# Ledger of designs, part 67: peptides against a protein of PDB entry 4DOW

Target 1, 157 residues: chain A of PDB entry 4DOW
Amino acid sequence: TFSWVGRPLPNRKQFQQMYREICMKINDGSEIHIKVGQFVLIQGEDNKKPYVAKLIELFQNGAEVPPKKCARVQWFVRFLEIPVSKRHLLGRSPPAQEIFWYDCSDWDNKINVETIIGPVQVVALAPEEVIPVDQKSEETLFVKLSWNKKDFAPLPP

## One batch from the design tools (peptide; made by RFdiffusion4, then SolubleMPNN)

Design b2_p18_7_s3 (from b2_p18_7, 9 letters changed)
Fold by OpenDDE base, seed 1:
Structure b2_p18_7_s3 (fold): chain B 157 residues (1-157), chain A 18 residues (1-18)
Amino acid sequence: as target 1 above (157 residues)
Amino acid sequence: TVEEAQKEMEKIQKEVDS
């Protein structure tokens, strides 16, 4: 179960009510709060690893009947999601903790909040910085570069 | 590990959807 936290934010978008925070209520009574700006895992297909995304907006879409709780996200891509024929462009074998900023507009950046699995920690690093592989960083994902379906590039500001 | 964390999150999702 998902519910809005707090009052709706002022916006100019027709049929939309924007929010800063959403609450995921687990059946056992536990609650997880997720805010705009945080990173989340999104449900994948057929036992695939979850997608990684940054929450840009949380909104209720009143244009749909019934209204749906939605999010607008910035997508990240895993190395294994990149076509095999283009993986060599990275010039290295990335650790499993590395993800890439998806710099394309071909993916729908609107999701249903019901697809959110939970929060995840993502840390941006400079290209020359080493991805730490220690016990403290085991749950942390790291991003250095963007991927635009053509090549890798420095991370957008 | 990251994979273990992801599995835990998936477990949480199942609990949320139940």
Scores: peptide ipSAE 0.029, ipTM 0.591, DockQ to the pose 0.063
Fold by OpenDDE base, seed 2:
Order: structure tokens, then sequence, then C-alpha cells
Structure b2_p18_7_s3 (fold): chain B 157 residues (1-157), chain A 18 residues (1-18)
């Protein structure tokens, strides 16, 4: 289950209550808190790997009945999510830990918080920086470039 | 590994969804 943490933030959107933090409660009673600005894994389709996203907004959508707990996200893509025919454009074989900033507006960036699996660490690197492979970064994903469905480009600010 | 971590997160999701 998911519950809001703290009071709603002031905003002028009629049907949206904004929040800074959400709590994921697990059956054993343990809780995981996730804040705006953090990176999360989003449930994939069937047996596919989870999607990666950065939380931009947390809000309750009051336009729905009943109201839905939602998030607005910045999407990232895994290399294997990129069409096979275009992967060569990278010019290298990326490590499994590398993800790419999705620089397109064609994807719906609104999600139900129920699709959030949990937090994940994402680190931005310069193109010349080497992705660490040691045990310290074993669970960390790294981003250097963006992908706009046509080509790879330097990471947006 | 990252993959193992992801699997662990999936387990957490199942617990949350239940």
Amino acid sequence: as target 1 above (157 residues)
Amino acid sequence: TVEEAQKEMEKIQKEVDS
C-alpha cells in the first residue's frame, strides 16, 4: 500500500494535491519512503525488466473517482529497450548498468504509484568517465547520454 | 549485481501489492 507523507504542498492545480514524499508499506509492516527527485524502478510488462524513472512530481489526482495516487516522471531507457536496428548508433557496447535519458515527449510521463517497485540509485557521469564495476556500484545505474528515438546525444542538463 | 538488485525490488513490490 501507498500513503502520502506530510501535508500537501501549495499548488494552484484544481484537482491535484502535491506531495514531497510517499510511503510504501510492505506486508511485514516495514516502510520505504520515496521522495521527489529520487530514482525508482517501475514495474515492467510481464517478464520484462523494470523501467527506470526519476520522480518529478508526486500528486493525488482528484479528477479520478476514487482519487489516484500518481507520479510524474522523467523516463530513462535501458540499452535493450532501444530498437535493435538503432543500437549501433551508440558505437560501443554499453555495460549492463548504463541507462539513457529519454529525450522525447511521446511517452506518458504520468504513472500510478502502485507501479513503483522501489528506489534505485542513478548516477550521472561525463562521457569520458568510466562506469564503476566494483561491488560498491553493483546496484547502481549510470547515465551519460540521452536517447531521442533517432540518435544518442549528450546528457541534458 | 544490478540484476539481482532488481529482482529483490520485484520481491518488495509483490509484498507491497499484497
Scores: peptide ipSAE 0.029, ipTM 0.588, DockQ to the pose 0.065; fails the geometry check
Fold by OpenDDE base, seed 5:
Structure b2_p18_7_s3 (fold): chain B 157 residues (1-157), chain A 18 residues (1-18)
Amino acid sequence: as target 1 above (157 residues)
Amino acid sequence: TVEEAQKEMEKIQKEVDS
């Protein structure tokens, strides 16, 4: 169950009510609050790992009947989501914790909030920085590069 | 707690990768 937290933010969009925060109620009754700017896991297809995304916008789409709770996201991709024929372009074998900023507009960046599994920690690193692999960091994902379906590139500073 | 729940959610990635 998802519910908006707080009042709608001022905006000029006729059919969209913008929010800063949403509440996710999980099976045990606990509540998780997720805000714009946080990273989340999104439901994948059957037998596929969840997608990773950064929440850019939270909004209710009033043009739909009934209104839908939606989000706009910045997608990230896992190394294994990159086509096999292009993985060699990275020039190294990345750790499992590494993800890549998806720098393409071909993917729909609008999602239903119901597809959100939960929050995840993502840390941006410089290309020369080493990804920590200790027990404490195993739950954290790291991003150094972008992927634009053609090549990898450093993230802007 | 909410913090504990959030941490458990973050572990989902590890569970899926295992």
Scores: peptide ipSAE 0.028, ipTM 0.575, DockQ to the pose 0.033
Fold by OpenDDE base, seed 4:
Structure b2_p18_7_s3 (fold): chain B 157 residues (1-157), chain A 18 residues (1-18)
Amino acid sequence: as target 1 above (157 residues)
Amino acid sequence: TVEEAQKEMEKIQKEVDS
């Protein structure tokens, strides 16, 4: 179950109410709060790892009946999501913890909040910085570069 | 590990969906 936290933000968008935070309620009664700007795992297809995304907006879409709780996201891609024929362009074998900023508009950046699995930690690094491999960082994902379906590039500002 | 964390999140998702 998903519910909005707090009152809607002032906006002039018709049929859309924007929020800063959403609450995921688990069956045992426990709650997980997720805010705009945080990173989340999105449910993948069968036999696929969850997608990684940054929450840009949280909003209720009043144009749908019934209204749906939605989010706009910035997508990230895993190395294994990149076509095999293009992987060599990285010039190295990335660690399993590395993801890439998806710099394309061909993917729909609107999702239903019901597809959110939970929060995940993502840390941006400079290209020269080494990804830590200690046990404390094993659950953290790291991003250094963007991917635009043609080549890798420095991370956007 | 990241894989273990992702599996844990998937379990949480199942609990949320139930």
Scores: peptide ipSAE 0.028, ipTM 0.585, DockQ to the pose 0.063

Design b2_p18_7_s4 (from b2_p18_7, 12 letters changed)
Fold by OpenDDE base, seed 2:
Structure b2_p18_7_s4 (fold): chain B 157 residues (1-157), chain A 18 residues (1-18)
Amino acid sequence: as target 1 above (157 residues)
Amino acid sequence: TIDERQKEMEKIQKEVSS
């Protein structure tokens, strides 16, 4: 289950109450707090790796009946989500921990918070920096480049 | 929703399987 943490943030958006933080209660009874600006794993297809996203906004959508707890996100993509015919454009074989900033607006960036699996660590790196792939960093994902469905580009600021 | 990207992923998976 999910519950808001703190008071709503001031905003003028009709039907929306914005929040800074949400609490995720896991089946074992433990709680995880997730804040705007953090990275999360989003439930994807069954038996597939979850999607990666950065939380941009947390809001309750009062326009829906019943009201839904939602998030607006910046999407990231895994290498396997890039069309086979275009993977060569990267010019290298990326490690499994590398993800790419999705620089396109064709996807809906609104999600239901119930699709959030949990937080994940994402680290932005310069092109010359090495992506560690050792056991100690298996939980961490790394981003160097963006993908706009046409080509790879330097990471947006 | 994530339906759009799911559909694209399915398309890619089919391409890989071909």
Scores: peptide ipSAE 0.307, ipTM 0.857, DockQ to the pose 0.123
Fold by OpenDDE base, seed 4:
Structure b2_p18_7_s4 (fold): chain B 157 residues (1-157), chain A 18 residues (1-18)
Amino acid sequence: as target 1 above (157 residues)
Amino acid sequence: TIDERQKEMEKIQKEVSS
């Protein structure tokens, strides 16, 4: 259901072939192309909202047998993933569409592309900008701040 | 791959349910 688009990019890593784009085939036969730099939804636990990630790198991992199609990502977290005791640090009740840049390295940032549900739109906003409320929370997500397990901070560049 | 993240989420859900 996942296929590389185009030729491998120049790379010096022995067990890794890098790509710019991947094609995801849907059940109805349609195809969705996803590129490095785009945002995707990653499958989580049942009955839970999917994870949000930005694609940093697309690569085939030749160290595995058989080779696996993988991605390196920048994680985002939803407000419900923030510990209950720390939620007050935000100082406001966020809309369902708000996510936070995860500014920690304790999570593995490598995923299998098979866990990708599909693309999602993520818009970066300044803290003073108003998040437009939509009835469908997964249509467009918004990020203003980062979360480092201790506090919220301005979005990194 | 996301095992650690899943475990943390489970802890949060338990706190909310308590």
Scores: peptide ipSAE 0.306, ipTM 0.856, DockQ to the pose 0.121
Fold by OpenDDE base, seed 5:
Structure b2_p18_7_s4 (fold): chain B 157 residues (1-157), chain A 18 residues (1-18)
Amino acid sequence: as target 1 above (157 residues)
Amino acid sequence: TIDERQKEMEKIQKEVSS
């Protein structure tokens, strides 16, 4: 169950009410609050790792009937989501914790909030910085580069 | 939606399985 937290933000978009924060209530009754700017895991196909995204907008879409709670996101991709023929372009074997900023607009960046599994920590690093590999957990993800379906590029500051 | 992305993933998996 998802519920808006706080009052709608001022905006000029037709059929949309924007919010800063949403509350996700899980089965045990506890609540998790997620805000714009945070990173989340999005439900993917079964037996596959969830998608990673940064929330850039939370809004109720009044153009839909009934209105739906939605989010606009910046997508990230895992290395395994890179085509096999292009993985060599990275020039190294990345750790499992590395993700890449998806620098394309071909994918729809609108999601239903019901697909959100929960928050996740994503840390941006410079290319020369070492990703701390924890054999115990992959809780924190790291991003150094962008992927534009053609090549990898340095993540802009 | 994630339909476009899912299609890309399916394509990649086909490459891996071939």
Scores: peptide ipSAE 0.307, ipTM 0.856, DockQ to the pose 0.123
Fold by OpenDDE base, seed 1:
Formats: C-alpha cells, structure tokens, sequence
Structure b2_p18_7_s4 (fold): chain B 157 residues (1-157), chain A 18 residues (1-18)
C-alpha cells in the first residue's frame, strides 16, 4: 500500500495534488519512504528485470475517478532494451550495472505508484570513469550516457 | 506507457533469440 507523507505542495494544476514524499508499506509491515528526486525500480514483465526511473513528481490525479496516486518519471533504459542493430554504437560491452538516460518523448512518463517496487541507487559517472563492477551485488546502477533511439550521447547536464 | 515499453522489449528479445 502507498500513502502520502506530509502536506501537499502548492501548485496551479487544477486536478493534481503534488507531494514530496510517499510511504510504501511492504508485506512484512515495514515501511519505505520515497522522495521526489530519488531513483526507483518499476515493475516490468514477469521474469524480466525491472525498469529504472528517477522520480520527478509525485501527485494525486484528481481527474480520474477515483483519484489515482501517480508519479512522473525520467526513464532510464538497460542495454537489453536497445535494438540489436544499434548496440554497436556504444563501442563496448557494458557491465550489467550500466543504464542509460532515455532522451526521447515517445514514452509516457506517467506511472502508477503501485508499479514501484522500491528504491535503487543510481550514480552518474563521467565517460572516462570506471564502473566499479561488483560480482556479488547489482545494488548500485551507473549512468554515463544518454540514448535517444538514434545514438548515444554524453549525459544531459 | 509501460505497456509500450514492454512491447518494444519483446520485439528486441525476439530479435536476439532468432
């Protein structure tokens, strides 16, 4: 279950109430607080790795009946989500911990908070920096480049 | 939407497996 934390933020969007933080209650009774600006894992297909996203906005969508708890996100993509014919453009074999900033607008960046699995750590690196690959854990993900469905590019500022 | 991403991923996975 998900519940808002704190008071709604002021905004001019008539049908939206914005929040800074949401509480995720897990089956064991524990609670995880997730804030705007943090990175999260989003549920994908069964037996597939979850999607990675940065939370940009947390809001209740009052235009829907009943109102829905939603988030606006910046998407990241895994290397396996890049078409086979374009993978060579990277010029290297990325480690499993590398993700890419998705620099396209063709995907809806609105999600239901119910699809959030939990938080994840994402670290931005310069192109020349080495990704510390840990064989034991993929707890931390790393991003160096963006992907716009045409080519790879340096990270947006 | 997430569904759109899933569909694209499925296409890519089929390409890899073919």
Amino acid sequence: as target 1 above (157 residues)
Amino acid sequence: TIDERQKEMEKIQKEVSS
Scores: peptide ipSAE 0.304, ipTM 0.857, DockQ to the pose 0.122

Design b2_p18_8_s1 (from b2_p18_8, 5 letters changed)
Fold by OpenDDE base, seed 4:
Formats: sequence, structure tokens, C-alpha cells
Structure b2_p18_8_s1 (fold): chain B 157 residues (1-157), chain A 18 residues (1-18)
Amino acid sequence: as target 1 above (157 residues)
Amino acid sequence: DPIDKEIQESIKKANEEA
């Protein structure tokens, strides 16, 4: 169950009410608050790992009947989501914790909040920084580079 | 924090899927 936290932000977009924060109620009755700017896991297809995304906007879409709670996101991709024929362009075997900033507009960046599994920690690193692979870092994902379907590039500012 | 623990376990489980 998802519910808005706080009052709608000032917005002139018709049929859209924007928010800073949403409350996610989980199975045991506990509540988790997720804010714009945080990273989340998005439900994947069967036998697929969840997608990773950064929340850019939280909004209610009044054009839907009934109104839908939605989010706009910046997508990230896992290494295994990159076509096999292009993986060699990285020039190294990345750890499982590495993800890549998806620098393309071909993916729909609007999601239903009900597809959110939960928040996840994502840390940006410089290319020369080493990704730690230990017990304490297993819950953290790391990003160094972007992927634009053609090649890898330095992370956008 | 029990909430954080439950979420972290869920994330770990999700990331271990095929």
C-alpha cells in the first residue's frame, strides 16, 4: 500500500499533483518513507533481477481513472542487461554490485509506484576508485560509468 | 532498526534471483 506524505507541491501541470515523499506500507504493517532523489528497486519480469532507478518526481496522474500514483525515474542498467555482443567494450569483468547510468531516452521513465520493491543504496565512484567487495558492502550498488547503447562513458555530472 | 533489516533482506533476496 502506498500513500502520499505531506501536501502537494506547487504545480501548474494539468492533471498532475507532485509530492516530495511517499509512504510504503509493507507486509508486517511497518511503514517506509521514500523521497525524491532516493534510489529504488523496481519489480522485474519473471526470472529477472529487479531494475534500479533514481526517483526524479513523485506525482499523482489525474488523467487515469482512477488516479494513479506514479514516479519519473532515471534508469540504471545491470551489466547482464547489456547485450552480450557489447559487454567486451567495458574492458573488464565488473563485480555484481556495479551498475551503469542509462544514458538513453528510449525507455519510458514513468512508472507506477506499486512496482517499487524498496529503497536501495547507490554510491557514485570515480573511475579509479575500487569497488569494495566485502560483507558490509553487499547491500550497496556502485556506479562509475554511463551506458548509451553504443559505448561506456564517464558518469554524467 | 527492524524496518531497515526487513528491507535489506528483501533487497538481498531480490538481487539473488536469476
Scores: peptide ipSAE 0.062, ipTM 0.707, DockQ to the pose 0.033
Fold by OpenDDE base, seed 2:
Structure b2_p18_8_s1 (fold): chain B 157 residues (1-157), chain A 18 residues (1-18)
Amino acid sequence: as target 1 above (157 residues)
Amino acid sequence: DPIDKEIQESIKKANEEA
């Protein structure tokens, strides 16, 4: 289950109550707190790998009945999510830990918080920086470039 | 995917420690 942590932020939008933090309570009763600005794994479709996203906003959508706990996210894309015909544009074989900033607006960036699997560590690197491969790094995803469905580009600011 | 599995295990561990 999911519950808001703290008091809502000042009201900015009609039917949208914003928060800084949400609590995930799992079956054993333990709790994980996730904040705006953190990265999360989002449930994929059947038999698909989880999506990666950065939380931009946490809000309750009061326009729905009943109100829904939602998030607005910045999407990332895994290399294998990129069409086979376009993968060669990267010019290299990326490690499995590399993800790409999704620089397109065609994806709905609103999600239900129920789709959040959990937090994940994402680290931005310069193009020349080497992705570390060790036991500690196995839990970390790395981003160097953006993908706009046409080509790869340097990361947005 | 071994990376996903590792991440999932980490999440589970985090949940247990929380």
Scores: peptide ipSAE 0.048, ipTM 0.649, DockQ to the pose 0.041; fails the geometry check
Fold by OpenDDE base, seed 1:
Structure b2_p18_8_s1 (fold): chain B 157 residues (1-157), chain A 18 residues (1-18)
Amino acid sequence: as target 1 above (157 residues)
Amino acid sequence: DPIDKEIQESIKKANEEA
């Protein structure tokens, strides 16, 4: 179950109410709050790992009946989501913890909040920085580069 | 944080089962 936290933000968009924070109620009845700007895991397709995304907007879509709790996201891609024919462009074998900023507009960046599995830690690194692979960083994902369906590039500022 | 721990375990499970 998801519920809004706090007051709606000023918004000029018709039929939308924007929020900074949403509450996710988990199985044991406890609650976790997720804010705009945080990273989350999104439910993947059958037999596929969850997607990674950064929350850029939280909003209720009043144009739908009933209104839907939605989010706009910046997508990240896992290496295995990149076509096999293009993977060689990276020039290296990335660790499992590495993700890539998806720099393309072909993916719908609107999601239903019900697809959110939970928050995840994502850390941006410079290309020369080493991704730590230890017990302390096991649950942390790292991003160095972007992927635009044609090539890899330095992470957008 | 027990809440955070439960969420992280759930996430790990989701990643492993996918």
Scores: peptide ipSAE 0.095, ipTM 0.741, DockQ to the pose 0.034
Fold by OpenDDE base, seed 3:
Structure b2_p18_8_s1 (fold): chain B 157 residues (1-157), chain A 18 residues (1-18)
Amino acid sequence: as target 1 above (157 residues)
Amino acid sequence: DPIDKEIQESIKKANEEA
């Protein structure tokens, strides 16, 4: 169950109320608050690993009937989501914890908040920094590069 | 705390899937 936290933010978008924070209630009744700017795991397809996204906006879409609680996101992509024919462009075998900033607009960046599994930690690293692969970092994902469907590149500023 | 621990376990499980 998802519910808005706080009052709507000022905006001029028709049929849209924007929020800074949403509350996710889990099965045991505990509550997790997720804010704009945080990273989340999004339900994958066909039992695949969850997608990774950064929350850019939280909003209720009043144009839909019934109104939907939605989010606008910046997508990240896992290495195995990249086409096989392009993976060689990385020039290395990345650890499982590495993800890439998706620098394309072809993916719909609007999601239903119901697809959110939960928050996740994403840490940006410089290219020379080593991605720690140990028990202490099992819950953390790391990003060094962007992917624009053509090549890998340094992270956006 | 218990909530954070539960979230961490859920994330670990999610990342282990598929």
Scores: peptide ipSAE 0.077, ipTM 0.717, DockQ to the pose 0.032

Design b2_p18_8_s2 (from b2_p18_8, 10 letters changed)
Fold by OpenDDE base, seed 2:
Structure b2_p18_8_s2 (fold): chain B 157 residues (1-157), chain A 18 residues (1-18)
Amino acid sequence: as target 1 above (157 residues)
Amino acid sequence: DKIDEEIQASLEKANAAA
């Protein structure tokens, strides 16, 4: 179950209520709070790893009946999500921890919050920085570059 | 792979989410 945390933010949009934070409640009673600006795993297709996204906006979409709890996201892509024919463009074999900023607008950036699996840590690195592989960082994803379906590039600001 | 383990754990949490 997902529920909003706090009061709606000031908003003039007719069919949207904006929020800073949402709570995902687990059956055992525990709660996971997720805020705008945090990174999350989004449910993928069967036998596929979850997608990675940064939450940009949390809102209730009143244009739907019944209203839906939604988010707008910035997508990231895993290396294995990149077409096989394009992977060579990276010029290296990335570690499993590396993801890429998806610099395209062709993907729908609106999701239902119910597709959120949970939070994940994502750290931006300079291209020359080495991805750490230690006990503390093994669950952390790292981003150095963007992918725009054509080539890899330095991260957007 | 710890990342995969974390993903699996997250999936389990998601399945248990009310």
Scores: peptide ipSAE 0.027, ipTM 0.634, DockQ to the pose 0.055; fails the geometry check
Fold by OpenDDE base, seed 1:
Structure b2_p18_8_s2 (fold): chain B 157 residues (1-157), chain A 18 residues (1-18)
Amino acid sequence: as target 1 above (157 residues)
Amino acid sequence: DKIDEEIQASLEKANAAA
């Protein structure tokens, strides 16, 4: 179950009310609050790992019937989501914790909030920084590069 | 918790496929 937290933010978009925060209620009765700017795991396809995304906007879409709670996201991709024929362009074997900023506009970046599994920690690193593989960082994802379907590149500013 | 389990499962799958 998802519910808005706080008052709607001022905006000029017709049929949309913007929010800063949403509450996710879990089966055990606990609540998780997720804010714009945080990173989340999104439900993947059957038998596939969840997607990773940064929340850019939280909004209720009143143009739909009935209105739906939605988000706009910046997608990240896992190495295994990159075509096999292009993986060699990275020039190395990335650790499992590495993800890549998806620098394309061909993916729909609007999601239903019900597809959110929960928050996840994502840390941006410089190219020369080493991704730690220890117990302290096992639940943290790291991003160094972007992927634009053609090549890898430094992270956007 | 459920979130930690999902993250761990994702990482394990990624490692297995690497």
Scores: peptide ipSAE 0.023, ipTM 0.631, DockQ to the pose 0.036
Fold by OpenDDE base, seed 3:
Structure b2_p18_8_s2 (fold): chain B 157 residues (1-157), chain A 18 residues (1-18)
Amino acid sequence: as target 1 above (157 residues)
Amino acid sequence: DKIDEEIQASLEKANAAA
């Protein structure tokens, strides 16, 4: 169950009511609050690992009937989501914790909030920084580069 | 919890596939 937290934010978008925070109630009755700017895991396809995304907007889409609770996201991609023929462009074998900023607009960046599994920690690193493999970072994902379907590049500003 | 398990499973699967 998902519910909005707080009052709607001012915006200029017709049919959209924007929010800063959403409450996710899980099966055991506990609640998790997720805010714009945080990173989340999104339900993957059948037998697929969850997708990783940064929440850019939380909004109720009033253009739909009934209105839908939605999010606009910045996608990240896992190395294994990159076509096999392009993986060599990285020039190294990344650790499992590394993800890449998806620098393309061909993916729909609007999701239903019901597809959110939960929050995840994502840390941006400089290329020269080492991705920690200790237990403290076991559940943390790291991003150093972007992927634009053509090549890897430094993260956008 | 379930979320932590999902995160851990995701990372473990990635490691296994590497």
Scores: peptide ipSAE 0.023, ipTM 0.634, DockQ to the pose 0.036
Fold by OpenDDE base, seed 4:
Structure b2_p18_8_s2 (fold): chain B 157 residues (1-157), chain A 18 residues (1-18)
Amino acid sequence: as target 1 above (157 residues)
Amino acid sequence: DKIDEEIQASLEKANAAA
């Protein structure tokens, strides 16, 4: 169950109400608050790992019937989501914790908030920094590079 | 916790594929 936190932000979009924060109620009755700018896991297909995304905008879409709670996101990709024929372009075998900034516009960046599994920690690193593999960092994802379906590149500013 | 469960499952699958 998802519900808005706080008052809608001022905007000029006719059928949209924007918010800074959403509340996710979990089965055990506890609540998790997720804000714009945080990273989340998105439900994947059957037998697939969850997708990773950064929340850019939270909004209610009043143009739909019934109104939908939605988000606009910046997508990330896992190494195994990259086509097999292109993986060699990285020039190394990445650890399981590494993800890549998806620098393409071919994916729909609008999602229903019902697909959000929960928050996840994502840390940006410089290319020369080492990704830690100890027990303390096992749940943290790391990003060094972008992927634009052609090659890997430094992260955008 | 559902979040921890999903993360753990993801890590296990990643480790198995590595």
Scores: peptide ipSAE 0.025, ipTM 0.616, DockQ to the pose 0.036

Design b2_p18_8_s3 (from b2_p18_8, 7 letters changed)
Fold by OpenDDE base, seed 5:
Structure b2_p18_8_s3 (fold): chain B 157 residues (1-157), chain A 18 residues (1-18)
Amino acid sequence: as target 1 above (157 residues)
Amino acid sequence: SEIDKEIQKSIKEANEKA
């Protein structure tokens, strides 16, 4: 169950009411608050490994009946989501915790909030920085590069 | 917090899915 937190933000979009925060109620009755700017896991297809995304907008789409709670996201990709024929372009075997900024517009960046599994920590690193793989950081994802379906590139500073 | 730990556990399990 998802519900808006706080009052709608001022905006000029005709059919979109924007929000800063949404509340996710889980099975045990606990509540998780997710805000714009945070990273989340999105449901994959039929037990597929969850997608990683950064929330850039939270909005209710009033053009739909009934109105739907939606989000706009910036996608990330896991290494194994990259085509096999292109993986060699990285020039190294990345740790499991590494993800890549998806620098393409071919993916729909609008999602239903019901597809959100939960929040996840994502940390940006410089290419030369070592990804910690200890017990304390095993649940943190790290991003160093972008992927544009053709090649990898450094993240902008 | 205890809630945070449970959430992290759930996320970890989700990330381990095939």
Scores: peptide ipSAE 0.109, ipTM 0.745, DockQ to the pose 0.032
Fold by OpenDDE base, seed 2:
Structure b2_p18_8_s3 (fold): chain B 157 residues (1-157), chain A 18 residues (1-18)
Amino acid sequence: as target 1 above (157 residues)
Amino acid sequence: SEIDKEIQKSIKEANEKA
């Protein structure tokens, strides 16, 4: 279950109450607080790996009945989500932990918070930095480049 | 990949929601 943490932020948008933080109650009854700016895994389709996203906004959509808890996100893409015909453009075989900043606007960046699986650690690296693959890095994803459906490029600022 | 599967499994297990 998901519940808002704190008071709504000052906002001028009609039918939208913005929040800084949301509480996710997990299986064992414990609670995880997720804030704007953090990274999360989003439920994929059937037999699909979770998507990776950065939370940009947390808001309640009052235009819906009943109101929905939503988020606006910046998407990331896994290498295997990239079309086979384009993968060669990377020029290397990325480690499994590497993801790419999705630099396109064709994806809806609004999600329902109930699709959030949980938080995930994402670390930005310079192109020359080595992605560590060890036990400590097992739960960490790394991003070096962006993908715009045509080519790979340096990360956006 | 197998490594990817392991990562996803571990992350999912750690972050499973109610």
Scores: peptide ipSAE 0.063, ipTM 0.635, DockQ to the pose 0.055; fails the geometry check
Fold by OpenDDE base, seed 4:
Structure b2_p18_8_s3 (fold): chain B 157 residues (1-157), chain A 18 residues (1-18)
Amino acid sequence: as target 1 above (157 residues)
Amino acid sequence: SEIDKEIQKSIKEANEKA
């Protein structure tokens, strides 16, 4: 179950009420608050790992009946989501914790909030920084580069 | 907290998928 936290933000867009924060109620009755700017896991297909995304906007879409709770996101891509024929362009074998900023507009960046699994920690690193692979870092994802379907590039500012 | 543990468990299980 998802519910808005706080009052709608000032917005002139018709049929879209924007919010800063949403509450996710899990099965045991506990509540998790997720804010714009945080990173989340999005439900993938069956037998697929979840997608990774950064929340850019939280909004209620009044154009649908009934209104839907939605989010706009910046997508990240896992190495295994990159075509096999292009993986060699990275020039190295990345650790499982590395993800890439998806620098393309071909993916729909609007999602339904019910597809959110939960928050996840994502840390941006400089290319020369080493990704730690230890017990305490298993819950953290790391991003160094962007992927634009053609090549890898330095992370956008 | 109990909330954090359950969420982390769910995330861990999800990330272990093929």
Scores: peptide ipSAE 0.109, ipTM 0.749, DockQ to the pose 0.033
Fold by OpenDDE base, seed 3:
Structure b2_p18_8_s3 (fold): chain B 157 residues (1-157), chain A 18 residues (1-18)
Amino acid sequence: as target 1 above (157 residues)
Amino acid sequence: SEIDKEIQKSIKEANEKA
């Protein structure tokens, strides 16, 4: 169950109420608050690993009937989501914890909040920094590069 | 809290799915 936290933010978008924070209630009644700017895991397809996204906006879409609780996100991609024919462009075998900033607009960046599994930690690293692969970092994902369907590149500023 | 630990565990497990 998802519910808005706080009052709507000022905005001029028709049929849209924006929020800073949403509350996710888990089956046992515990609550997790997720805010704009945080990273989340999004339900994958066919039991695949969840998608990774940064929350850009949280909003209720009043244009839909019934109104939907939605989020606008910045997508990240896992290495195995990149086409096989392009993976060689990375020039290395990335650790499982590495993800890439998806620098394309072809993916719908609007999601239903119901697809959110929960928050996840994403850490940006410089290219020369080593991605720690240990028990302490098992829940952390790391990003060094962007992917724009053509090539890998340094992260956006 | 213990609840928080359980939540984190569930997230970890979700991230570790095939």
Scores: peptide ipSAE 0.103, ipTM 0.741, DockQ to the pose 0.031

